# Designs tried in a protein design run: peptides against a protein of PDB entry 4Z5W. Part 104

Target 1, 305 residues: chain A of PDB entry 4Z5W
Amino acid sequence: IPDVFLELNKLWYFSAQSNLFNGEMPRSLSNSRSISLLSLRNNTLSGQIYLNCSAMTNLTSLDLASNSFSGSIPSNLPNCLRLKTINFAKIKFIAQIPESFKNFQSLTSLSFSNSSIQNISSALEILQHCQNLKTLVLTLNFQKEELPSVPSLQFKNLKVLIIASCQLRGTVPQWLSNSPSLQLLDLSWNQLSGTIPPWLGSLNSLFYLDLSNNTFIGEIPHSLTSLQSLVSKENAVEEPSPDFPFFKKKNTNAGGLQYNQPSSFPPMIDLSYNSLNGSIWPEFGDLRQLHVLNLKNNNLSGNIP

## One batch from the design tools (peptide; made by RFdiffusion4, then SolubleMPNN)

Design b2_p18_1_s4 (from b2_p18_1, 7 letters changed)
Fold by OpenDDE base, seed 1:
Structure b2_p18_1_s4 (fold): chain B 305 residues (1-305), chain A 18 residues (1-18)
Amino acid sequence: as target 1 above (305 residues)
Amino acid sequence: SPTEQALASAKDKGITTE
């Protein structure tokens, strides 16, 4: 990308996604006072990510996903006082989340999907201080770590939590009960154990639950038949979506389906590929908004109601 | 049952942003 952004003093939106750009991010771009939305997603950009937050006073959204950036996560990003959305998916950092992110009050949506992030305990301890954090995507990180169950963890405004494919150990953490606005939870493809906690059914906005491919035991909590967002239509709060798309692969050989907003996901309960026992509750029939109920590959018995 | 109609079989990986 040429170093010409000094002349583009009115540039508010720059999207150069899905091109063949290589080399470093130009210094004039890293110092742009005008830019609000920056997407360089799906290129071959390299070097260290550096943004002059004192200059980039209008930056609100940053998508650098699927690039060849190296080095540390930029610890100065909390100084970008208007920065709300960050997508750093598929950037191989091999790092922990910087302690400076405790001060990241503008942050609303963060993805480190497949970014070789380490130390989930530190990551969650830091990110709980982000009072405006609504969307957190940490898929394909923290390999074989333990999901912390520390009751003091609190994500008050969390709506979307995705920590899939981490091979995480532990249980469904009770601190998630402190996130009453949670709409989408994906903890699939881990090594989570114990029982599915009944308090999940108290999350009145939860319309998408994926606990598939874990080691959960015991019965399906009856409280899941009372998920209010799946009983009635009225609770679909259209909230501002992250400025980055979500992807879900249905088949190993198929391209991932793109979802531009969390509300585009079909209402779902997926508990498949666990060690759950007992019966299927007939009261799952009360979940009139439910599109997908996946209970396959468990130890369930009795009749299908 | 309504439950039988909602029963699906999928082999999914978790959600990503990549």
Scores: peptide ipSAE 0.551, ipTM 0.857, DockQ to the pose 0.297; fails the geometry check
Fold by OpenDDE base, seed 5:
Structure b2_p18_1_s4 (fold): chain B 305 residues (1-305), chain A 18 residues (1-18)
Amino acid sequence: as target 1 above (305 residues)
Amino acid sequence: SPTEQALASAKDKGITTE
């Protein structure tokens, strides 16, 4: 990428994703006063990520996903006072979340999907201080760690939590009950155990629940039949979605379904591939907004209502 | 196999990039 961004004093949006750019980010780009949205996703950029936050006063969105960046996660990003959205998916950091992220008050959406992030306990302890954090994607990290169930953890404004495919141990964490605005929860493809907690049915905004491919036991909580978002068509508050897309691949070789917004996910309960027992509750018939109910590969019995 | 498709599907949940 050429070092010409100093001359581009009116450049607000720079979108250069899915190209063949290599080398480092040019110094003029890292010092741009005008850029609000920067996307360099799906390139071959390298070196350390550096942004001069004192210069980049308009930066609101940063997408550097699927690049060959190395080194540490930039600890100075919280100094970018308007930075809301960060996508660092598929960057191999081999690192922990910086302690400085406790001060990241502008942060609303964060993805580290498949970024070799370590220490989930430290990550959650840090990120709980991000009071404006609404979307958190941590899929394909923390391999075989334990999902902390510390009741003091508080994500008050969290709407989207995706921590899939980490082989995480533990139970559904009690601290999620402190997230009453949660709309989407994906904890699939872990080694989570115990029962599915009844308090999940109290999350009135929860329209998408994926607990599939775990080791959950016991009955399906009857409280899931009373999920308010799936009973009634409430006006989904059009909240600003993250500036990064979500991908759900059905098959490895098929182009993944791209979801541009969390609200574009179908209303779903997926409890498949567990060890759940008991009956299917007839009251699942009250979930008039439900599009997908997947209970496949459990120990369920009785009649289908 | 169903298991390989499942494992493949597992790797592709909650990804925010190509």
Scores: peptide ipSAE 0.247, ipTM 0.760, DockQ to the pose 0.404
Fold by OpenDDE base, seed 3:
Structure b2_p18_1_s4 (fold): chain B 305 residues (1-305), chain A 18 residues (1-18)
Amino acid sequence: as target 1 above (305 residues)
Amino acid sequence: SPTEQALASAKDKGITTE
């Protein structure tokens, strides 16, 4: 990418995604006073990520996903006082979340999907201080760590939590009961155990629940048949979605489906590939907004209602 | 590594942003 952004003093949006750009990020771009939205996703950019937050006073969205950046997570990002959305997916950091992220009050949406992030306990302890955090994606990190169940953890404004494919141990964490605005939960492809907690059915905004491919035991909580968002069409006002897309692959050979917003996911309960027992509750028939109920590969018995 | 194979197999598992 040429180092010409100093002359582009009115540049508000720069998208150069899915190209063949290599080398480092231009210094003039890292010092741009005008830029609000920056997307360089799916390139071959390399070196250390550096942004001059004192210069980049208009920066609101940053997508650097799927690049060859190296080194530490930029600890100065909280100094970008308008920065709301960060996508650092598929950047091999091999790092912990910086302690400075406790001060990241502008942050609303964060993804580190497949970024070799370590220490989930420290990550959640830090990120709980981000009072405006609504979307958190941590898929493909924290390999074989324990998902902390510390009741003091509080994500009061959290709407989307995705921590899939981490081989995480532990149980469904009690601290999620402190997130009453939770709409989408994906904890699939872990080693989570214990029972599915009944308080999940009290999350009235929860329309998408993926607990598939874990080691859960016991009965399906009857309270899941009373998920209010799946009973009635609440006109969920489309709240500001993150500026980055979500991807879900159905099959290894199929291109991943792209979802531009969390609301684009079909209303779903996926409890497949566990060790759940007991009956399928007939009251799942009350979930008139439910598109997908997946209970396959469990120890369920009785009649299918 | 077994972790890389698990990671390669896991890249298609769950929701991502990549």
Scores: peptide ipSAE 0.503, ipTM 0.859, DockQ to the pose 0.406
Fold by OpenDDE base, seed 2:
Structure b2_p18_1_s4 (fold): chain B 305 residues (1-305), chain A 18 residues (1-18)
Amino acid sequence: as target 1 above (305 residues)
Amino acid sequence: SPTEQALASAKDKGITTE
């Protein structure tokens, strides 16, 4: 990418995703006063990620995912006072979340999916201070760590939490009950154990629940049959989605379904591949908005209602 | 292995990039 962004003093949107760009991010780009949205996703860019937050006063969205960047997570990003969305998926940091992110009040959406992030306890302790954080994607990190269950953790405005495929140990954390606006929860493909907590059914906005491929035991909480978002069509005004897409691959060889917004996810309960027992509650028939109910590969018994 | 199938299917969730 040429170092010409100083001349582009009116450039507000720069989208250059899915190209063949290599080398470092131009210094003039890292100092752009005009850019609000920057996407360089899916290239071969390298070097250290550096942004001059004192210059980049209009920066609201940053997508650097699927690049060959190296080094540390930029600890100065909280100084980008308008920065809302960050996509750092598939950047191999081999790092912890910087302590400076406690001050990241502008942050609304963060993805570190498959970014070799370490120490989930520290990450959640830091990120809980991000009062505006609505979307958090931490899939394919924290390998074999324990998911902290500390009740003091508080994500008041959290709408989307995805921490799949980490081989995480522990239970469904009670601190999620402090997230009443939660719409999407994916904790699939972990080593989570215990029972599915009944308080999940009190999350009135929860339309997508994936707890599949864990070691959950006991009965399906009857309270899941009363998930309000799945009983009635909420005319929920969709809040602004993250500026980064979500991908759900169906099969190993198929192109992933791109979901532009979390709201475009099909209403779903997936509890498959656990050790759940008891019956399928007939009251699952009340979930008129439910598109996918996946209970396969459990120890369920009785009649199918 | 179940773990490899897990990781293969797991790579398909909570992804925000190609």
Scores: peptide ipSAE 0.274, ipTM 0.787, DockQ to the pose 0.429

Design b2_p18_2_s1 (from b2_p18_2, 9 letters changed)
Fold by OpenDDE base, seed 2:
Structure b2_p18_2_s1 (fold): chain B 305 residues (1-305), chain A 18 residues (1-18)
Amino acid sequence: as target 1 above (305 residues)
Amino acid sequence: PEKGDAGFLTTVPPKSVK
């Protein structure tokens, strides 16, 4: 990418995604006063990620995902006072979340999916201080760590939590009950155990639940049949979606589904590939908005309602 | 339990979206 962005003093949006760009991010781009939206996703960019947050006063969205960047997570990003969305997916950091992210009050959406992030306990302890954080994607990190269950963790404004395919141990964390606005939860492809907690059914905005491919035991909580978002069409408040798409990765080489916003996900309960027992509650029939109920490969018994 | 074909969510594009 040429180092010409000093001349582009009115450039508000720069998208150069899915090209063949290599080398470092241009210094003039890292110092742009005008850019609000920056997407360099799916290139071969390398070097250290550096942003001059004192210069980049208009930066609101940053997508650097699927590049060959190296080094540390930029600890100065909280100084980008308007920066809301960050996609750092598939950047191999081999790092912890910087402590400075406690001060990241502008942050609304963060993805580190497959970014070699370590120490989930520290990551969640830091990120809980992000008062505006609505979307958190931590898929394919924290390999074989324990998902912290510390009740003091508070993500009050969290709408989307995805921590899939981490081989995480532990239980469904009680601190998620402190997120009453949660709409989407994916904890699939972990080693989570214990029972599915009944308080999940009290998350009235929860329309997408994936707990599949874990080691959950016991009965399906009857409270899941009363998930209000699945009983009635709530007016899905068009909350500002993150500026990055989501993908459902299939195990088969079949193309993943792309979802441009969380509201585009089909209403779903997936509890498949666990060790759940007991009956299928007939009251699942009350979930008139539910598109997908996946209970396969469990120890369920009785009649199918 | 055998790991099934259940997909998971990510923000990494699948290889087929190139």
Scores: peptide ipSAE 0.420, ipTM 0.800, DockQ to the pose 0.683
Fold by OpenDDE base, seed 3:
Structure b2_p18_2_s1 (fold): chain B 305 residues (1-305), chain A 18 residues (1-18)
Amino acid sequence: as target 1 above (305 residues)
Amino acid sequence: PEKGDAGFLTTVPPKSVK
């Protein structure tokens, strides 16, 4: 990418995703006063991520996902006072989330999916201070760590939480009950144990629940049959989506399904590949908005209602 | 073509890891 962005003083949107760009990010781009939306996703860019936040006063969205960047997470990003969305998926940081992210009040959407992030306890303790955080994706990090259950953790405005495929130990954390606006929860492909907690059925906006591929035991909580977002259409809160798409990787070599918004996910309960027992509740028939109920590969018994 | 793994992955890994 040429170093010509100083002359482009009216450039507010730069999108160069899915090309063959290599080398470092141009210094003129890292100092652009005009750019609001920056996407360099799916290239071969390298070096350290450096942004001059004192110059980049209009930066609102940053997508650097699927590049060959190295080093630490830039600790100065909270100084980008308008920065709302960050996609750092598939950047190999081998790092913890910086303590400076406690002050990241502009942050609404964050992805570190497959970014070699370490220390989930520190990450959640830091990110709970981001009062405007609505979307958090931490998939393929924290390998074999314990999911913290500390009741003091609070994500009051959280809408989307995805922490899949981390081999995480522990239970479904009680602090998620402090997120009454939660719409999507994915904790799939971990080593989570214990029972599925009944308070999950009190999350009135929850329309997508994936707890598949864990070690959960006991009965399916009856309260899941009363999820209001799955009973009635009236609670479909259309909220501002992140500027970056979601992907559901299927086990087939077929390209993952792309979802441009969280609302584009089909209403789903996936409890498959656990050790759940007891019966299927007939009251799952009350979930008129449910598109997918996946209970396969459990120890369930009795009649199918 | 965008690799279908560039973004927010709801990563369902392949069955072979259990």
Scores: peptide ipSAE 0.361, ipTM 0.718, DockQ to the pose 0.094; fails the geometry check
Fold by OpenDDE base, seed 4:
Structure b2_p18_2_s1 (fold): chain B 305 residues (1-305), chain A 18 residues (1-18)
Amino acid sequence: as target 1 above (305 residues)
Amino acid sequence: PEKGDAGFLTTVPPKSVK
């Protein structure tokens, strides 16, 4: 990428995603006063990520995902006072989340999906201080760590939580009950155990629940048949979606579904590939907004209602 | 039992979406 961004003093949006760009980010780009949205996703950019937050006063969205960047997560990003959305997916940091992210009050959406992030306990302890954090994607990190269940963790404004395919141990964490605005939860493809907690059915905005491919036991909580967002349409809070798309990664090389907005997810309960027992509750029929109920590969018995 | 066709969510595009 050429070092010409000083001359582009009116450049508000720069999208150069899915090209063949290599080398480092040009210094003029890292100092751009005009850029609000920067997307360099899916290139071969390298070096350390550095942004001059004192210069980049208009930066609101940063997508550097799927590049060959190295080094630490930029600890100065909280100084970018308008920066809301960060996508650092598939950057191999091999790092912990910086302590400075406790002060990241502008942050609304964060993805580190497949970024070799370590120490989930520290990550969640830091990120809980981000009062405006609504979307958190931590998929494919924290390999074989334990999902912290510390009740003091509070994500009051969290709407989307995705921590899939981490081989995480532990149980469904009770601190999620402190997130009453939660709309989407994906904890699939872990090693989570215990029972599915009944308080999940109290999350009135929860329309997408994926607990598939874990080691959950016991009965399906009857409270899941009363998920208000799946009974009625009235609670669909259209919130501003993150500036990065989501993808459903299938095990088969069959084309993954792209979702540009969380609202584009089908209303779903996926409890498949667990060790759940008991019956399917007839009251699942009350979930008139439910598009996908996946209970396959469990130990369920009785009649199909 | 084979961990079946259930997919998980990510912000990384699948290799097939290129």
Scores: peptide ipSAE 0.413, ipTM 0.790, DockQ to the pose 0.619
Fold by OpenDDE base, seed 5:
Structure b2_p18_2_s1 (fold): chain B 305 residues (1-305), chain A 18 residues (1-18)
Amino acid sequence: as target 1 above (305 residues)
Amino acid sequence: PEKGDAGFLTTVPPKSVK
């Protein structure tokens, strides 16, 4: 990428994703006063990620996903006072979340999906201080770690939590009950155990629940039949979606579904591939907004209502 | 038990979406 961004004093949006760019980010780009949206996703960019936050006063969105960057996660990103959305997916950091992210008050959406992030306990302890954090994607990290269940963890404004395919141990964490605005939860493809907690049915905004491919036991909580968002068509306040798309990765290399916003997900309960027992509650018939109910490959018995 | 076709969510595009 050429070092010409100082001359581009009116450049608000720079989108150069899915090209063949290599080398480092130009210094003029890292010092741009005009850029609000920067996307360099799916290139071969290398070196250390550096942004001059004192210069980049208009930066609101950063997508550097699927590049060959090396080194540490930039600890100065919280100084980018307008930076809301970060996509660092598929950058191999081999690192922990920086302690400085406790001060990242502008942050609303963060993805580190498949970024070799380590220490889930430290990551969650840091990120809980991000008071405006609404979307958190940590899929394909923290391999074989334990999902912390510390009740003091608080993600008060969290709407989307995705921590899939981490081989995480533990139970569904009680601290999620402190997230009353949670709309989407994906904890699939882990090694989570115990029972599915009844308090999940108290999350009135929860319309997408994926607990599939775990080791959950016991009955399906009856409280899931009373999920308010699935009973009634609430006018979901169209909150600003993250500037990065989501993808459903199937086991088959067949085309993954792309979702440009969380509201584009079908209302779903997926409890498939667990060790759940008991009956299917007839009251699942009250979930008039539910599009997908997947209970496949469990130990369920009785009549199908 | 065969881990079924239940996909998980990510922000990494699948290779087939190029």
Scores: peptide ipSAE 0.424, ipTM 0.798, DockQ to the pose 0.642

Design b2_p18_2_s2 (from b2_p18_2, 9 letters changed)
Fold by OpenDDE base, seed 5:
Structure b2_p18_2_s2 (fold): chain B 305 residues (1-305), chain A 18 residues (1-18)
Amino acid sequence: as target 1 above (305 residues)
Amino acid sequence: PEKGDAPFLTTVPPSSIK
């Protein structure tokens, strides 16, 4: 990328995604006072990620996903006082989240999906201080670690939590009960055990639950039949979505589904591929907004209601 | 277990995951 961004003093949006750009980010780009939205996703950019946050006073969105960046996660990002959204998916950091992220009050949406992030306990302990954090995507990290169940963890404003395909051990963590605004929870394709906790049914905004491909035991909590968002069509307050879309990879080579906002996900309960027993509750019939109920490959018995 | 790659939610296109 050429070093010409000093001359582009009115440049608000720069999208150069899905090209063949290589080398480092130009110094003039890292010092741009005008840029609000920066996307360089799906290139071959390399070197260390550096942004001059004292210069980049308008930066609100950063997408650097699917690049060949090396080194540490840039610890100075919290100094970018307007930076709300970060997509660092598929950047091989091989690192922990910086302690400086405790001060990242502007942060609303963060993805490190498939970024070789380590130490889930430290990551969650740091990120709980991000009071405006609504979307957290940590898929394909923390391989074989234990999901912390520390009741002191608090994600008060969390709406979307995705920690899938991490081979995580442990149970559904009680600290998630402190997230009353949670709309989407995906903990699928882990090694989570124990029972599904009844307090999940108290998450009145929860419309998408994926606990599939774990080792959960016991009965399906009856409280899941009373999920308020699935009983009644609440006027979902259109809150600002993250500036990055979501993608669902399917098992089939069929093209992945793109979801531009969390509300574009079908209302779903997926408990498939566990060791759940007991009956299917007839009261699942009260979930009039539910599009997908997947209970396959369990030990369920009795009549289908 | 289902045969194949684990389905997952991410923030990059599946074509970029290869």
Scores: peptide ipSAE 0.375, ipTM 0.820, DockQ to the pose 0.426
Fold by OpenDDE base, seed 2:
Structure b2_p18_2_s2 (fold): chain B 305 residues (1-305), chain A 18 residues (1-18)
Amino acid sequence: as target 1 above (305 residues)
Amino acid sequence: PEKGDAPFLTTVPPSSIK
């Protein structure tokens, strides 16, 4: 990418996704006062990620995903006072979340999907201080770590939590009960154990639940039949979606579905590939908004309602 | 239980997850 962004003093949006750009990010781009949205996703950009947050006063969205960047996560990003959305998916950091992210009050959406992030306990302890954090994607990190269950963890404004395919141990964390606005939860492809907690059915905004491919035991909580968002069409408040798309990856190389907004996900309960027992509750019939109920590959018994 | 082909969510495009 040419180093010409000093001349582009009115540049508000720059998207150069899915090209063949290589080398480092231009220094003039890292110092742009005008840019609000920057997307360089799916290139071969390299070097360290550096942003001059004191210059980049208009930066609101940053998508650097699927590049060959190296080094540390930029600890100065919280100084970008308008920066809301960060997509750092598929950047191999081999790092922990910087402690400075405790101060990241502008942050609304963060993805580190497949970014070699380490120490989930520290990551969640840090990110809970992000009072505006609504979307958190940590898929394909924290390999074989334990999902912390510390009840003091508080993500009060969290709407989307995705921590899939981490081989995480532990249970469904009690601290998620402190997230009453949670709409989407994906904890699939872990090694989570214990029972599915009944309080999960009290998350009235929860329309998408994926707990598939874990080691959950016991009965399906009857409270899941009372998920209010699945009983009635709540007016999904059109909250500003993350500036990055989501993808439903199959374990096979089959093309994943793209979802531009969390609200575009089909309402779903996926509990498949666990060790759940007992009956299918007839009251799942009350979930009139439910598009997908996946209970396959469990130890369920009785009648299908 | 055998881990099946249940999908999971990510922000990485499928073409980039290979």
Scores: peptide ipSAE 0.373, ipTM 0.801, DockQ to the pose 0.549
Fold by OpenDDE base, seed 3:
Structure b2_p18_2_s2 (fold): chain B 305 residues (1-305), chain A 18 residues (1-18)
Amino acid sequence: as target 1 above (305 residues)
Amino acid sequence: PEKGDAPFLTTVPPSSIK
């Protein structure tokens, strides 16, 4: 990418996704006063990520996903006072989340999907201080760590939590009961154990639940048949989505579906590939907004209602 | 249990295997 962004003093949006750009980010781009949205996703850019937050006063969205960047996560990003959305998916950091992210009050949406992030306990302890954080994606990190169950963790404004395919140990964490606005939860492809907690059915905005490919035991909580967002249409909260899309990745290289907004996901309960027992509750018939109920590969018994 | 074909969510496009 040429170093010409100093002359582009009116540049508000720069989109250069899915090209063949290599080398480092231009210094003039890292110092742009005009740019609000920057996306360089799916290139071959390299070096360290450096942004001059004191110059980049209009920066609101940053997508650097699927590049060859290296080094630490930029600890100065909280100084970008208007920065709301960050996509760092598929960047190999091999790092912890910086302690400076405790002060990241502008942050609304963060993805580190497949970014070699370490220490989930420290990551969640830091990110709970981001009072405006609504979307958090941590898929394909924290390999074989324990999902912290510390009741003091609080994500009050969290709507989308995705921590899939981490081989995480532990149970469904009680601190998620402190997130009453939660709409989407994906904890699939872990090593989570114990029972599915009944308090999940009290999350009145929860329309998408994926607990598939874990080691859960016991009965399906009857409280899941009373999920208010799946009983009635009135709770479809159209709220500001992140600027980055979501993808359903199958374990096969088959093209995954793209979802531009969390609201575009079909309402779903997926409990497949566990060790759940007991019956299927007839009251799942009350979930009139439910599109997908997946209970396959469990130890369920009795009649199908 | 055998790991099945259940999808998981990510922000990485599937085709981004260059």
Scores: peptide ipSAE 0.388, ipTM 0.804, DockQ to the pose 0.622
Fold by OpenDDE base, seed 4:
Parts: C-alpha cells; structure tokens; sequence
Structure b2_p18_2_s2 (fold): chain B 305 residues (1-305), chain A 18 residues (1-18)
C-alpha cells in the first residue's frame, strides 16, 4: 500500500479488503486524521500493528483481520477515543490482552477469533471493564484452558458472546447471568461439562444459543422453553451491528454462511453432540420464533412431542 | 459420539480458517 494518505485529508472510509497487499501498513495511514473506517482484512500485510491514536482522532472502526501481522496487541488502542469496532481475527499475536484495555471505554465490538490469544482469565478480567462492550468474539483461542467461573466477572451490556472451538474446560459460567441483555451465546466445540444451568432460560433477549459439541450431562433445563425472545417478537432489540461480518464454519464444508448482522442469525437452540438425557419438553412448541432446534447426538429418550 | 458437523461462529471467513 503506498504511503500517500497524508494527501488524502478527506478520506473517511478506506476499504482495501480481500486484495493481495503485502508489506507494512503505511505510516501516513497510521497517522490519518480523516479516516473513520479502516478495513484491510484478508491481505498479506506484515510487521507490527501501530496506530497513532493522537492523530487518528476520527477512527471508529478497525478491521485488520486475516493478515500476517506479528508482535503484541497494540496497547495504545484505548487512546483512540472514538474506536468502537476492532477485528483482529486470524492475526497470530501469541499474546495476552493488554492491561490497558481496562480503559477502553469506546470499545463496543471486539474480535480476536483465531488470533492465538492466551490466558482467558486475564482476558475476561480486563474486558469486563469495557462498559460499552456489546460484542465479544474469542473463538479459536485459549486452547485447553479453563473457562473462568468467577462470579465477580460482569459484562453488563454484553449482547453477543462467542467463545467457540477453544477446547475450554469447566462449566457454563454463572457470571453470564449478570448479562441480561445477552442475545447470542456460542460456547460450542469446547470441553465444557456439568449440567446446563436453568438460569440460562432467564436471559429474555437470548435468541441464539449454541452449546453443541461439549460434554454436558443431565436433562435439558425446562426454563429454555420459556426464553421470551423465542416466544414473542416484541423483545428484538435492534442494536447497531459490529462493522465485521460473522461466519458459520462447518467442519467439513468450505461453504460457510456469512452473516453481516447478528440479527441475521436464525433463532436457534443447538444442544447437539452432548450427553444430555431425559425427555424433550413438549413446551418447546411454545417457542414460536424458534427456527432451529438441534438436539441430535445426545442420550435423550421418551416420546418426541 | 463422533463430533459431527455442527457449525460454530467466527469472524474469520471459512476459506481463511483452512
């Protein structure tokens, strides 16, 4: 990418995603006063990520995902006072979340999906201080770590939590009950154990639940038949979507579905590939907004209602 | 049980997760 962004003093939006750009990010781009949205996703850019937050006063969205960047996560990003959305997916940091992210009050959406992030306990302890954090994607990190169950963790404004395919151990953490605005939870493809907690059915905005491919035991909580967002449409809080798309990865199929907005996800309960027992509750019939109920590959018995 | 083809969510395109 040429170092010509000083002359582009009116450039508000720069999208150069899905090209063949290599080398480092231009210094003039890292100092741009005009850019609000920067997307360089899916290139071969390298070097360290550096942004001059004192210059980049208009930066609201940053998508650097699927590049060959190296080094640490930029600890100065909280100084970008308007920066709301960060996509650092598939950047191999081999790092922990910086302590400076405790001060990241502008942050609304963060993805580190497949970024070799380590120490989930520290990551969640830091990110809970981001009071405006609504979307958190941590898929394909924290390999074989334990999902912290510390009740002091609090994500008050969290709407989307995705921590899939981490081989995480532990249980469904009780601190999620402190997130009453949670709309989407994906904890699939872990090694989570114990029972599915009944308080999960108290999350009145939860329309998408994926607990598939874990080691959950016991009965399906009857409280899941009372998920208000799946009974009625009235509670669909239209919130601003993150500026990065989501993808539904299947293990075998290269053709993953792209979802530009969390609201584009079908209302779903996926409990498949666990060790759940007991019956299917007839009251799942009350979930009139439910598009997908996936209970396959469990130890369920009795009649199908 | 074989961990079957249940999908998970990510912000990485499927082509780039290979």
Amino acid sequence: as target 1 above (305 residues)
Amino acid sequence: PEKGDAPFLTTVPPSSIK
Scores: peptide ipSAE 0.350, ipTM 0.783, DockQ to the pose 0.502

